Peptides against a protein of PDB entry 1BH9. Designs and how they scored, part 44

Target 1, 89 residues: chain A of PDB entry 1BH9
Amino acid sequence: FSEEQLNRYEMYRRSAFPKAAIKRLIQSITGTSVSQNVVIAMSGISKVFVGEVVEEALDVCEKWGEMPPLQPKHMREAVRRLKSKGQIP

## One batch from the design tools (peptide; made by RFdiffusion4, then SolubleMPNN)

Design b2_p10_8_s3 (from b2_p10_8, 5 letters changed)
Fold by OpenDDE base, seed 1:
Structure b2_p10_8_s3 (fold): chain B 89 residues (1-89), chain A 10 residues (1-10)
Amino acid sequence: as target 1 above (89 residues)
Amino acid sequence: FIEEVLRQLL
């Protein structure tokens, strides 16, 4: 685990979607008010989903013999691979 | 993804 990998993991661990923004987004989709527990659950799942996409994009970057930072091409390839594996819809 | 997860949680 490199210092750079540790720093990325710490930044990821500390990152969170603003609860008010997630609440507004869900309400814009459902047309109804949602509970705090739904906002917490959706914030957690959304963070895990972003993590999985970024991890696959880092694996793509490494397999291409390229160095960080991640480029839009790595993110597009990651999404394509995760879809082909059935890991995302 | 998000819409399907919303349908499972709501």
Scores: peptide ipSAE 0.034, ipTM 0.636, DockQ to the pose 0.870
Fold by OpenDDE base, seed 2:
Structure b2_p10_8_s3 (fold): chain B 89 residues (1-89), chain A 10 residues (1-10)
Amino acid sequence: as target 1 above (89 residues)
Amino acid sequence: FIEEVLRQLL
């Protein structure tokens, strides 16, 4: 992979959702208290999901012959493509 | 992407 891809991966790797925010979000959906392990698992899954969407958005940007930074149009098209591929519900 | 990064690091 390119140095740019490595730099993007390092920034992604260092990114994290705030545990308290994830906990509150899950609790708002389930109506119940959740364990720390559930918060960790959901934080991990959510991070992977965001990574996949951003990757598809980069592929969209490239396929459209456009330059970074990613725009909201790339993210919307990425979500549409991932849904069409059955990679997200 | 993550799988390809893992394949290149392993």
Scores: peptide ipSAE 0.025, ipTM 0.534, DockQ to the pose 0.032
Fold by OpenDDE base, seed 3:
Structure b2_p10_8_s3 (fold): chain B 89 residues (1-89), chain A 10 residues (1-10)
Amino acid sequence: as target 1 above (89 residues)
Amino acid sequence: FIEEVLRQLL
């Protein structure tokens, strides 16, 4: 790993979704109150999902011969590639 | 994704 890759991974590792925001989002979809454990589980899964999409978007950016920062086009292409690989529904 | 995960957890 380059120092830059390690720094990006450390920033990702330290990142977290605010529990109150995730709780409100789930409640807006389900119409019901959810447990703290559901909020924790959903926050973890959402962080993994964002990580996978960003990783694929960085690979798209590199394969296109482009430099960071990531643009909406890289994110849209990443989602298409992950769908085609069966990694997301 | 999120809706399907919600259906599996709830």
Scores: peptide ipSAE 0.033, ipTM 0.629, DockQ to the pose 0.858
Fold by OpenDDE base, seed 5:
Structure b2_p10_8_s3 (fold): chain B 89 residues (1-89), chain A 10 residues (1-10)
Amino acid sequence: as target 1 above (89 residues)
Amino acid sequence: FIEEVLRQLL
């Protein structure tokens, strides 16, 4: 791993969705109150999902011969590729 | 994705 890859991974590791925001989002979808454990699980799954999209977007950026930072075009292409691979519905 | 995960957990 390059130092730059390590720094990106550390920033990703330190990133988290605010529990209150995830709780409110789930409650807006389900119409019911959810437990703290459900909020933790959904926060983890959501972080993994964002990580997979960002990883594919970095691969897109590299394959296009472009330099960071990631742009909305890389994220859109990443989602398209993940859909075509059956990794996202 | 999120809705399907919620449907499986709740």
Scores: peptide ipSAE 0.035, ipTM 0.637, DockQ to the pose 0.716

Design b2_p10_8_s4 (from b2_p10_8, 5 letters changed)
Fold by OpenDDE base, seed 5:
Structure b2_p10_8_s4 (fold): chain B 89 residues (1-89), chain A 10 residues (1-10)
Amino acid sequence: as target 1 above (89 residues)
Amino acid sequence: FIEEVLKKLL
């Protein structure tokens, strides 16, 4: 891993969604109260999803011969590619 | 995968 990759992974690893925000978001979708375990699981999945999108966006940026930081165009293309691969809906 | 997990958790 490059130092840059390590730094990105460390920032990613340290990132977390606020439990209260995730709980409120889920409750706004389901209309019902959710358990702490559901909040933990959804927070984990959401973090994995963000990681996958960012990883694909970095691959897009590289394949386009561009340099970081990631731009909105890389994120949009990443989402398109992940959808085309059946990795996200 | 994500959709299946979401459907099981929600």
Scores: peptide ipSAE 0.031, ipTM 0.618, DockQ to the pose 0.396
Fold by OpenDDE base, seed 3:
Structure b2_p10_8_s4 (fold): chain B 89 residues (1-89), chain A 10 residues (1-10)
Amino acid sequence: as target 1 above (89 residues)
Amino acid sequence: FIEEVLKKLL
């Protein structure tokens, strides 16, 4: 890994969704209160999902001959590619 | 995505 890749991975590892924000978001969708375990599970899945989208967006950026930072166009193309691969719904 | 995951967890 390059130092830059290691630094990005370390920043990703240290990142976390606030539990209260995830709880509120789930409750806004379900209309009901959810358990702490559901909040933990959803937080983990959401972090993995964001990681996968960002990784695909970095690959898009590189394939377009562009440099970071990621732009909204890279994120939109990443989501399109992941959908076309059946990796996200 | 989030809604489909919620349907599996709830």
Scores: peptide ipSAE 0.030, ipTM 0.616, DockQ to the pose 0.865
Fold by OpenDDE base, seed 2:
Structure b2_p10_8_s4 (fold): chain B 89 residues (1-89), chain A 10 residues (1-10)
Amino acid sequence: as target 1 above (89 residues)
Amino acid sequence: FIEEVLKKLL
């Protein structure tokens, strides 16, 4: 891995969704109170999902012969590709 | 990338 790839991984590793925001979001969808463990699990799944989308968007950016930073077009194309691969619904 | 990092750390 390049130093830049390692730095991106370290920033990803340190990133986290605010627990209170995730809790409120889940409660707005389900209409019910959720446990701390559900908030932790959903935060973990959401972080993995964002990581996979960003990874695919970096591959899109490279395949288009473009340089970082990622643009909204790379993220939209990444989601389309992940859907076509059956990796997301 | 993430899977390759995990495979190198484990």
Scores: peptide ipSAE 0.020, ipTM 0.532, DockQ to the pose 0.034
Fold by OpenDDE base, seed 1:
Structure b2_p10_8_s4 (fold): chain B 89 residues (1-89), chain A 10 residues (1-10)
Amino acid sequence: as target 1 above (89 residues)
Amino acid sequence: FIEEVLKKLL
């Protein structure tokens, strides 16, 4: 792995959705209070999902012969590719 | 990338 790839992974690893924001979002959808375990699980799944989209967007950027930072066009193409592969709904 | 890093860290 390049130092740049490792640094991106470290930033990703340290990143987290604020628990209070995730809790409020779920509660706005469910109309009821949710447990801490549901907030943890949903935060983890959401982080994995964002990671997969960003990884595919980096691959798109590289395959197009472009350099970071990621642009909205890379993110749109990444989502399209992941959907076509059945990796996201 | 993430899966390959996890395989090296575990």
Scores: peptide ipSAE 0.020, ipTM 0.519, DockQ to the pose 0.034

## One batch from the design tools (peptide; made by RFdiffusion4, then SolubleMPNN)

Design b2_p11_3_s1 (from b2_p11_3, 4 letters changed)
Fold by OpenDDE base, seed 5:
Structure b2_p11_3_s1 (fold): chain B 89 residues (1-89), chain A 11 residues (1-11)
Amino acid sequence: as target 1 above (89 residues)
Amino acid sequence: SPLLETDRKYL
């Protein structure tokens, strides 16, 4: 590993979605109230999802011979590739 | 290396 990778991961680890916002979002979809544990679980899954997209985008950036920061084109390509690999719907 | 792989191997 590198210090850069460690630093990126540390930023990722410390990041979090606001619980209230996640709760509202879930409830807007389910139409019913959800428990704290559901919010926590969904927040975790969402964080992993975002992490995987960013990770793929970094891979795209590298494969294209480019350097960070990530650009929208990297994110779009990442999503396309993840869908192709069946890693996201 | 992918971030997740880095985490699993070193963190």
Scores: peptide ipSAE 0.034, ipTM 0.658, DockQ to the pose 0.074
Fold by OpenDDE base, seed 3:
Structure b2_p11_3_s1 (fold): chain B 89 residues (1-89), chain A 11 residues (1-11)
Amino acid sequence: as target 1 above (89 residues)
Amino acid sequence: SPLLETDRKYL
């Protein structure tokens, strides 16, 4: 692994959604209390999703010959590309 | 390969 890859992995690994925030968000949508397992599952799925989008956005940024930080245009293009690849619905 | 896939394979 390159130093860049290790650095990105460390940042990703150390990132997490606060359980309370996720629980509140889900409950605001469902209108009822949710279990801890639901919060854990949704948190994990969300982290994977965000990680994939951000990685794609960084690739977009590089391919466009631009430098970080990521901008909304990179995120929008990333989502478009991931949908095109069938990697996200 | 994406970082996540690489991580699953090597880390």
Scores: peptide ipSAE 0.034, ipTM 0.662, DockQ to the pose 0.062
Fold by OpenDDE base, seed 4:
Structure b2_p11_3_s1 (fold): chain B 89 residues (1-89), chain A 11 residues (1-11)
Amino acid sequence: as target 1 above (89 residues)
Amino acid sequence: SPLLETDRKYL
């Protein structure tokens, strides 16, 4: 991996959704309180999902001969590709 | 891909 890829990975691994915000979001949908384990699980799933989309978007950006930062068009194309691959609904 | 690895914080 390049230094740039390593730096992106480091930023990704250090990133996290605010636990309280995730809890509030889930509770706004469920209408009741949720356990800490549910918050942790949902946070993890969400981070993985975002990671997959961003990775695909970076691939799109590179294949289009463009440079970061990512733009909405890269994200939209990434989602289309992931849907095509059956990786997301 | 390393970007798909889960953070220990979430497991």
Scores: peptide ipSAE 0.035, ipTM 0.675, DockQ to the pose 0.072
Fold by OpenDDE base, seed 1:
Structure b2_p11_3_s1 (fold): chain B 89 residues (1-89), chain A 11 residues (1-11)
Amino acid sequence: as target 1 above (89 residues)
Amino acid sequence: SPLLETDRKYL
């Protein structure tokens, strides 16, 4: 990775969904309280999911001969491609 | 490559 790529990745690694918000969201679906471990697991999976979408979007941006920052059109195309590959539902 | 693979390869 270049220094720029490393810096972006570090920001990604440090980022996190608010624990309380994730807990509330899960509980709104389950109808009951959930353990901290469940919140941690779901938060991690969600972060990985977002990361994969962004990674694909960066690839789209590059393949289209464009430069960051990402635009909505890159994100939409990324989701389409990931669905086509069967990587996301 | 997926993020996990990229991480293992370069970090």
Scores: peptide ipSAE 0.029, ipTM 0.622, DockQ to the pose 0.061

Design b2_p11_3_s2 (from b2_p11_3, 5 letters changed)
Fold by OpenDDE base, seed 2:
Structure b2_p11_3_s2 (fold): chain B 89 residues (1-89), chain A 11 residues (1-11)
Amino acid sequence: as target 1 above (89 residues)
Amino acid sequence: SPLLETDRRYF
């Protein structure tokens, strides 16, 4: 475990979706108001989800013998692979 | 080492 890896993790951990935007998005879908705790929970789940997809995309990029930055094709393939593994719908 | 895998191992 390198200091560089730790730094990347800290940046990821400190990143967050704008609460107001998440709240509006949820409400636009559910048609009802949501609490602050729901916004926090959904924001956290969303960040984890994005992280998992990006991680898979990095694996795809590497397996294809390509170098970053990630391209849309890597993200699309990542989603397909995660679906095939039953990790996402 | 993948970031998330590292997280699971060390955090």
Scores: peptide ipSAE 0.039, ipTM 0.685, DockQ to the pose 0.079
Fold by OpenDDE base, seed 1:
Structure b2_p11_3_s2 (fold): chain B 89 residues (1-89), chain A 11 residues (1-11)
Amino acid sequence: as target 1 above (89 residues)
Amino acid sequence: SPLLETDRRYF
């Protein structure tokens, strides 16, 4: 990693959904309050899910012989491929 | 490739 690339990587790793937003979303589904641990777990799973979509999009970009940054067409193709592989609904 | 390998290629 260059210093610039390392900084971008760390910012990505540290990125997270707001806890309050995740809590509200879960509670809108369950109809009752949820623990902090449940919010943390669901937030982590959500981050992993987004990461897997981005990973697939980067793979698409490479396979098309293109270079980053990712474009909407890469994201759309990534979702299509993940659905076809049964990795996302 | 897993995320870790992807990171090595793009960062």
Scores: peptide ipSAE 0.045, ipTM 0.710, DockQ to the pose 0.084
Fold by OpenDDE base, seed 5:
Structure b2_p11_3_s2 (fold): chain B 89 residues (1-89), chain A 11 residues (1-11)
Amino acid sequence: as target 1 above (89 residues)
Amino acid sequence: SPLLETDRRYF
């Protein structure tokens, strides 16, 4: 890895949703308390999911010949494309 | 990696 790649990976690795917020969100859906490990797992999965959608949205924006910032239309198209590729349910 | 760069920018 180059220093730049290592730095990007470090930022990616360190980024995370606040545990308390994720816990509250899950509990708002399930109606029951969840364990710390469930919060950790869901936080990680959620980060990957959001990251993949945003990456696809940036690709959409570029392919449409548009410039940042991302708009809702880019996000919607990204989700559509990822679903069509079977990359998200 | 595009994802790593995206994560860095948005998270």
Scores: peptide ipSAE 0.046, ipTM 0.715, DockQ to the pose 0.277
Fold by OpenDDE base, seed 4:
Structure b2_p11_3_s2 (fold): chain B 89 residues (1-89), chain A 11 residues (1-11)
Amino acid sequence: as target 1 above (89 residues)
Amino acid sequence: SPLLETDRRYF
């Protein structure tokens, strides 16, 4: 990690989905209440997924010789690459 | 990648 990468990672680490919001979202889909553990699991999986996409997008940005902030084109290419690798559907 | 690790702050 570069110093900048470490800083970005720290920001990512500090970020979190609000549990109440995630709970409401899940319950809006399921139609029933969900346990705390389900909220935790879904929040974690979601954060990891977002992190994977952003990480790939940052890699794309760098490989294209560009600098942050990320743009939609980086995100689109990231998703394309992850799909190509079979990492996401 | 460290981003693939579970964030303990959720637990």
Scores: peptide ipSAE 0.037, ipTM 0.681, DockQ to the pose 0.068

Design b2_p11_3_s3 (from b2_p11_3, 5 letters changed)
Fold by OpenDDE base, seed 3:
Structure b2_p11_3_s3 (fold): chain B 89 residues (1-89), chain A 11 residues (1-11)
Amino acid sequence: as target 1 above (89 residues)
Amino acid sequence: SPLLETDKRYL
């Protein structure tokens, strides 16, 4: 991996959703209390999802000959491409 | 392959 890829991976690896925030969000939707395991599972799934979208968006940005920071247009295109590749629903 | 997919091999 390149230095850029390693740096991105390190930032991703060190990132995390606050458990309290995730719990609050889930409960606001379900209308009932959720277990710690549900929070952990949802946090993990969410992190993977966000990571995939951001990585795709960075690829889009590069392919369009543009420079960071990422813009909404990169995120929208990333989602489109990931859906096209069957990588996300 | 993306970094995330590569990393999955070690999970």
Scores: peptide ipSAE 0.036, ipTM 0.650, DockQ to the pose 0.060
Fold by OpenDDE base, seed 4:
Parts: C-alpha cells; sequence; structure tokens
Structure b2_p11_3_s3 (fold): chain B 89 residues (1-89), chain A 11 residues (1-11)
C-alpha cells in the first residue's frame, strides 16, 4: 500500500460515530431507549457500510482518471455499482 | 480490504 492509502486507513480506523448521536438517532426511530450493545453494533455496521461505499467511490474516482477528494458523482456511481453487484439493497 | 476491517472501538 502507498503512503496515501495508509494515511487514509489510519484516518478511517480513528474515525467513529458519536455514541450519543447514534443512540438518539436509533431512539428517534424506535420510539424507546436502546441498549449500549445495540448502539455499538449499529455504529460498527454503519462504519463498515460507509467504508464500503467510500472504497467503491475511490475506485470509481481512480477508474475515471480523477483525483481525490471524492465528489458527489463518485458517491452516486459507487452506490449504483454496489447495488448492481447486490452488495447493498 | 483493510479499510473494511471492524474497528475495535465498536466491539
Amino acid sequence: as target 1 above (89 residues)
Amino acid sequence: SPLLETDKRYL
């Protein structure tokens, strides 16, 4: 991996959704309080999901001969491709 | 991809 890839990975690994925000979001949908384990699980799943979309978007960006930062068009194309592959609904 | 590895902070 390049230094750029390593730096991107490091930023990704250090990133996290604020637990309080996730808890509030879930509770706004469920209408009741949720356990810490649910917050942790949902946070993890969400991070993985974002990671998959971003990785696909970076691939799109590269294949289009473009350079970061990612733009909305890369994200849209990434989602389209992931749907086509059956990786997301 | 290593980018898709689960962060320990969410375990």
Scores: peptide ipSAE 0.061, ipTM 0.684, DockQ to the pose 0.073
Fold by OpenDDE base, seed 5:
Parts: C-alpha cells; structure tokens; sequence
Structure b2_p11_3_s3 (fold): chain B 89 residues (1-89), chain A 11 residues (1-11)
C-alpha cells in the first residue's frame, strides 16, 4: 500500500457516524427501540458500505483518467458498478 | 481492499 492509501485509510478509520443519529434512524425504520450493540453493528456495516462506495468511486475516477476530488458522477457510477458486480443490493 | 476487509472482521 502507498502512503497515500494508508493516510486515506487512517482518515476512514477515525471517521464515525454519531450513535444517536444512527439509533434514531434505525428506530424510525424498525418502529421499536434497539440496543447499543445493534447501533454499533449497523454503524460498522454502514461505514464499510460507504468505504466500499468511495473506493469504487476512486477507481472510477482513475479509470476515467481524472483526479480527485470525487464528483457526483463518480459516486453514481460507483454505485452502478457495485450493483452490477452484486456487491451492493 | 485488504484494509476494508480488515474492518469487516471487526463487525
């Protein structure tokens, strides 16, 4: 891994969704209270999801011969490709 | 990415 990749990963690792916001979101969908462990698990999988989308978007950007920062078109294409690969629903 | 896969193992 390049130093740039490691730095990007470090920023990713340090990022986090606010627990209260995630809890409220889940409860708005489930209609019932959820435990902190559920919040942690869903926060984790959400973080992984975002990471995978961003990673794919960076790949799209590179393959299109473009440079960061990412644009909406990269994100849209990333989602399309991940769906095509069956990596996201 | 191996790094992202590592994070997945913590779930």
Amino acid sequence: as target 1 above (89 residues)
Amino acid sequence: SPLLETDKRYL
Scores: peptide ipSAE 0.037, ipTM 0.682, DockQ to the pose 0.063
Fold by OpenDDE base, seed 2:
Structure b2_p11_3_s3 (fold): chain B 89 residues (1-89), chain A 11 residues (1-11)
Amino acid sequence: as target 1 above (89 residues)
Amino acid sequence: SPLLETDKRYL
């Protein structure tokens, strides 16, 4: 890994969704209480999802010959590409 | 996937 990739990975590792917020969000959708394990699982999946989108967005940014920071257009294109690849619904 | 790959330095 390059230093840039390492730093990004470290920041990613340190990032986390607040459990309370995730719990409330899930419950707003399910209409019922959820266990801590469900919150943990959903938080993990969500973090991986964000990571994959950001990674794709960085690839888009590079392919477009642009430099960080990422912009909304990179994120939108990333989502489109991930959908076309079947990586996300 | 570079971002999701595990760096052995952290293992």
Scores: peptide ipSAE 0.032, ipTM 0.636, DockQ to the pose 0.063

Design b2_p11_3_s4 (from b2_p11_3, 5 letters changed)
Fold by OpenDDE base, seed 1:
Structure b2_p11_3_s4 (fold): chain B 89 residues (1-89), chain A 11 residues (1-11)
Amino acid sequence: as target 1 above (89 residues)
Amino acid sequence: SPLMETDRRYF
């Protein structure tokens, strides 16, 4: 990586959903307080889930002979494909 | 992983 590429990569890797938002969402479902470790785990899983959708969308964009940035049509097709493969509900 | 490969291509 160049310095610029490394910086972009690190920012992407460090990106996460806000802990407070994830905690509130979980507690709205469970009806009780959850531990910090549960919030961390669910935050990580959520990021991986979003990442898999974005990766599929990039593949769609490439297969259609188009270039980034991603457009809504790529995201919609990605979700459709992941559902058909049973990778998301 | 597939995501890591994507990272290499776009970052």
Scores: peptide ipSAE 0.038, ipTM 0.690, DockQ to the pose 0.091
Fold by OpenDDE base, seed 2:
Structure b2_p11_3_s4 (fold): chain B 89 residues (1-89), chain A 11 residues (1-11)
Amino acid sequence: as target 1 above (89 residues)
Amino acid sequence: SPLMETDRRYF
């Protein structure tokens, strides 16, 4: 990894969804209260998912011969490709 | 790791 890549990874690693917001979101869907561990697990899975979509979008951007920042069209194409690969439903 | 907090609790 280049220094820039490592720096981006560090920023990603330090980022997190607010626990309270995740808890409220899950409970709005399930209709029942959830434990702290469930919130942590779902937060982690969500972060991995976002990371994978962003990584795919960067690949799309590059393959289209374009430069960052990412645009909505890159994100939409990333999701299409991940679905095609069976990486997401 | 995106799961570092989980890792600390379970691994």
Scores: peptide ipSAE 0.036, ipTM 0.710, DockQ to the pose 0.042
Fold by OpenDDE base, seed 5:
Structure b2_p11_3_s4 (fold): chain B 89 residues (1-89), chain A 11 residues (1-11)
Amino acid sequence: as target 1 above (89 residues)
Amino acid sequence: SPLMETDRRYF
């Protein structure tokens, strides 16, 4: 890893979704209360998903010869590429 | 991290 990549990874590693926010989001969909363990599991899966999209978006940005910060167009293209590779549904 | 918390509870 370059220093820049390491720094980005460290920021990602330290980040987490607030449990209360995730709980509220899930409950808005299910209509019923969810357990703490479900919130933790969903938070983890969501973080992995976001991380994969962001990494792909950074690759898109670089391949397009552009500089950070990421823009919505990079995120949209990242999702498209990940879907085409069968890496996300 | 959320994943580490999951691991601690289930592994």
Scores: peptide ipSAE 0.039, ipTM 0.723, DockQ to the pose 0.037
Fold by OpenDDE base, seed 4:
Structure b2_p11_3_s4 (fold): chain B 89 residues (1-89), chain A 11 residues (1-11)
Amino acid sequence: as target 1 above (89 residues)
Amino acid sequence: SPLMETDRRYF
């Protein structure tokens, strides 16, 4: 890691979705109460997913010879590529 | 790999 990369990684590690919001979202879907551990797990999975998409989008941006910040077109292409690779459904 | 909250709490 460069220092910049390390800083970004640290910010990523510290980032999290608000637990209350995630809990409400899950319960709105399941129609029943969920445990704290489920909220934590789902929050983590969501965070990892976002990270994977962003990483792919940055790769797309680079491959297209473009510079950050990411644009919607990068995100759309990232999702397409991840689906093609079987990394996301 | 990035650490999740579960990792930090239990390891």
Scores: peptide ipSAE 0.036, ipTM 0.698, DockQ to the pose 0.048

Design b2_p11_4_s1 (from b2_p11_4, 8 letters changed)
Fold by OpenDDE base, seed 2:
Structure b2_p11_4_s1 (fold): chain B 89 residues (1-89), chain A 11 residues (1-11)
Amino acid sequence: as target 1 above (89 residues)
Amino acid sequence: SREQEQAYAIA
């Protein structure tokens, strides 16, 4: 897709998932208040994690001789492989 | 990146 589409998606994501929303989500799980830096850190960690899983899934898709877009089976296999490699718990 | 494009395509 075009750069314009990417930009629109990024703007949409930022508006739909503001820091306040992420903070509330974390606090709903932990039961305690969290700092802004914790929100930023968690957001960053989550982004990296998702990126790595998707990248692995794309590799799985390619290795299986299939073409994008990714399917649930690729994502599940990616997670299994990353766990076996010790990349994720 | 390829993974970012994939994520956007799914969304």
Scores: peptide ipSAE 0.038, ipTM 0.679, DockQ to the pose 0.198
Fold by OpenDDE base, seed 1:
Structure b2_p11_4_s1 (fold): chain B 89 residues (1-89), chain A 11 residues (1-11)
Amino acid sequence: as target 1 above (89 residues)
Amino acid sequence: SREQEQAYAIA
């Protein structure tokens, strides 16, 4: 595990969506208030989703023989690949 | 997941 990978993981682990923002977003869709547990669950799922996309993008960057930071082209390709693999809708 | 694998590697 490289220092760069460790640093990225630590930042990822510590990152979180503001609960209030997630709550508002869900409520804007459902039309009703949601419980704290729902907010926590959705926040966690969203974080995992973002993490998977970023990790795929890092793989793309590496496979293309390029170095971080990630560029929009890496993110776009990552999404395409994940869709192709059936890992995201 | 890769994230879980990374967590395992660091632990």
Scores: peptide ipSAE 0.042, ipTM 0.700, DockQ to the pose 0.061
Fold by OpenDDE base, seed 4:
Structure b2_p11_4_s1 (fold): chain B 89 residues (1-89), chain A 11 residues (1-11)
Amino acid sequence: as target 1 above (89 residues)
Amino acid sequence: SREQEQAYAIA
């Protein structure tokens, strides 16, 4: 990794949705105000969820004998498999 | 890790 590559990776790793935007999204669903802790928790859970889907998609890609980067078809299959395993609704 | 490799491609 070059310094620039490491910097880009760190920025990706540290990336997060703006709290205000997440709060608005949650409140649009719940119909009532939510606390900052709920926003933080939901943001973290969401990022973990994305990570789990990506990991499953990487497995799909490998099992299909294909090479990175991930494509939409890998993501779709990953979701199907996670549903089949009962890991997501 | 595999996730890091994918993240590198996206970043």
Scores: peptide ipSAE 0.043, ipTM 0.715, DockQ to the pose 0.191
Fold by OpenDDE base, seed 5:
Structure b2_p11_4_s1 (fold): chain B 89 residues (1-89), chain A 11 residues (1-11)
Amino acid sequence: as target 1 above (89 residues)
Amino acid sequence: SREQEQAYAIA
């Protein structure tokens, strides 16, 4: 995995969901044990996903003439826009 | 970046 992916993983470890929590979450969905590398990969993908949503939300916030921090309404609008663009399901 | 910091706070 890239250094960027590892960095994103470390950011997750310092957030609300540490490594163990992410592992348990994945296992609860897959029904099978996962390796550390899988946890890192999934954490990276998840972080990228969140980052893309936040980036869109920041754009929304700016377009609305508002200032950070982001609010739930910005996140909701971001999701709507990304769905409209077909970028997320 | 600003985006990463915000994402970090949310995630």
Scores: peptide ipSAE 0.032, ipTM 0.673, DockQ to the pose 0.349

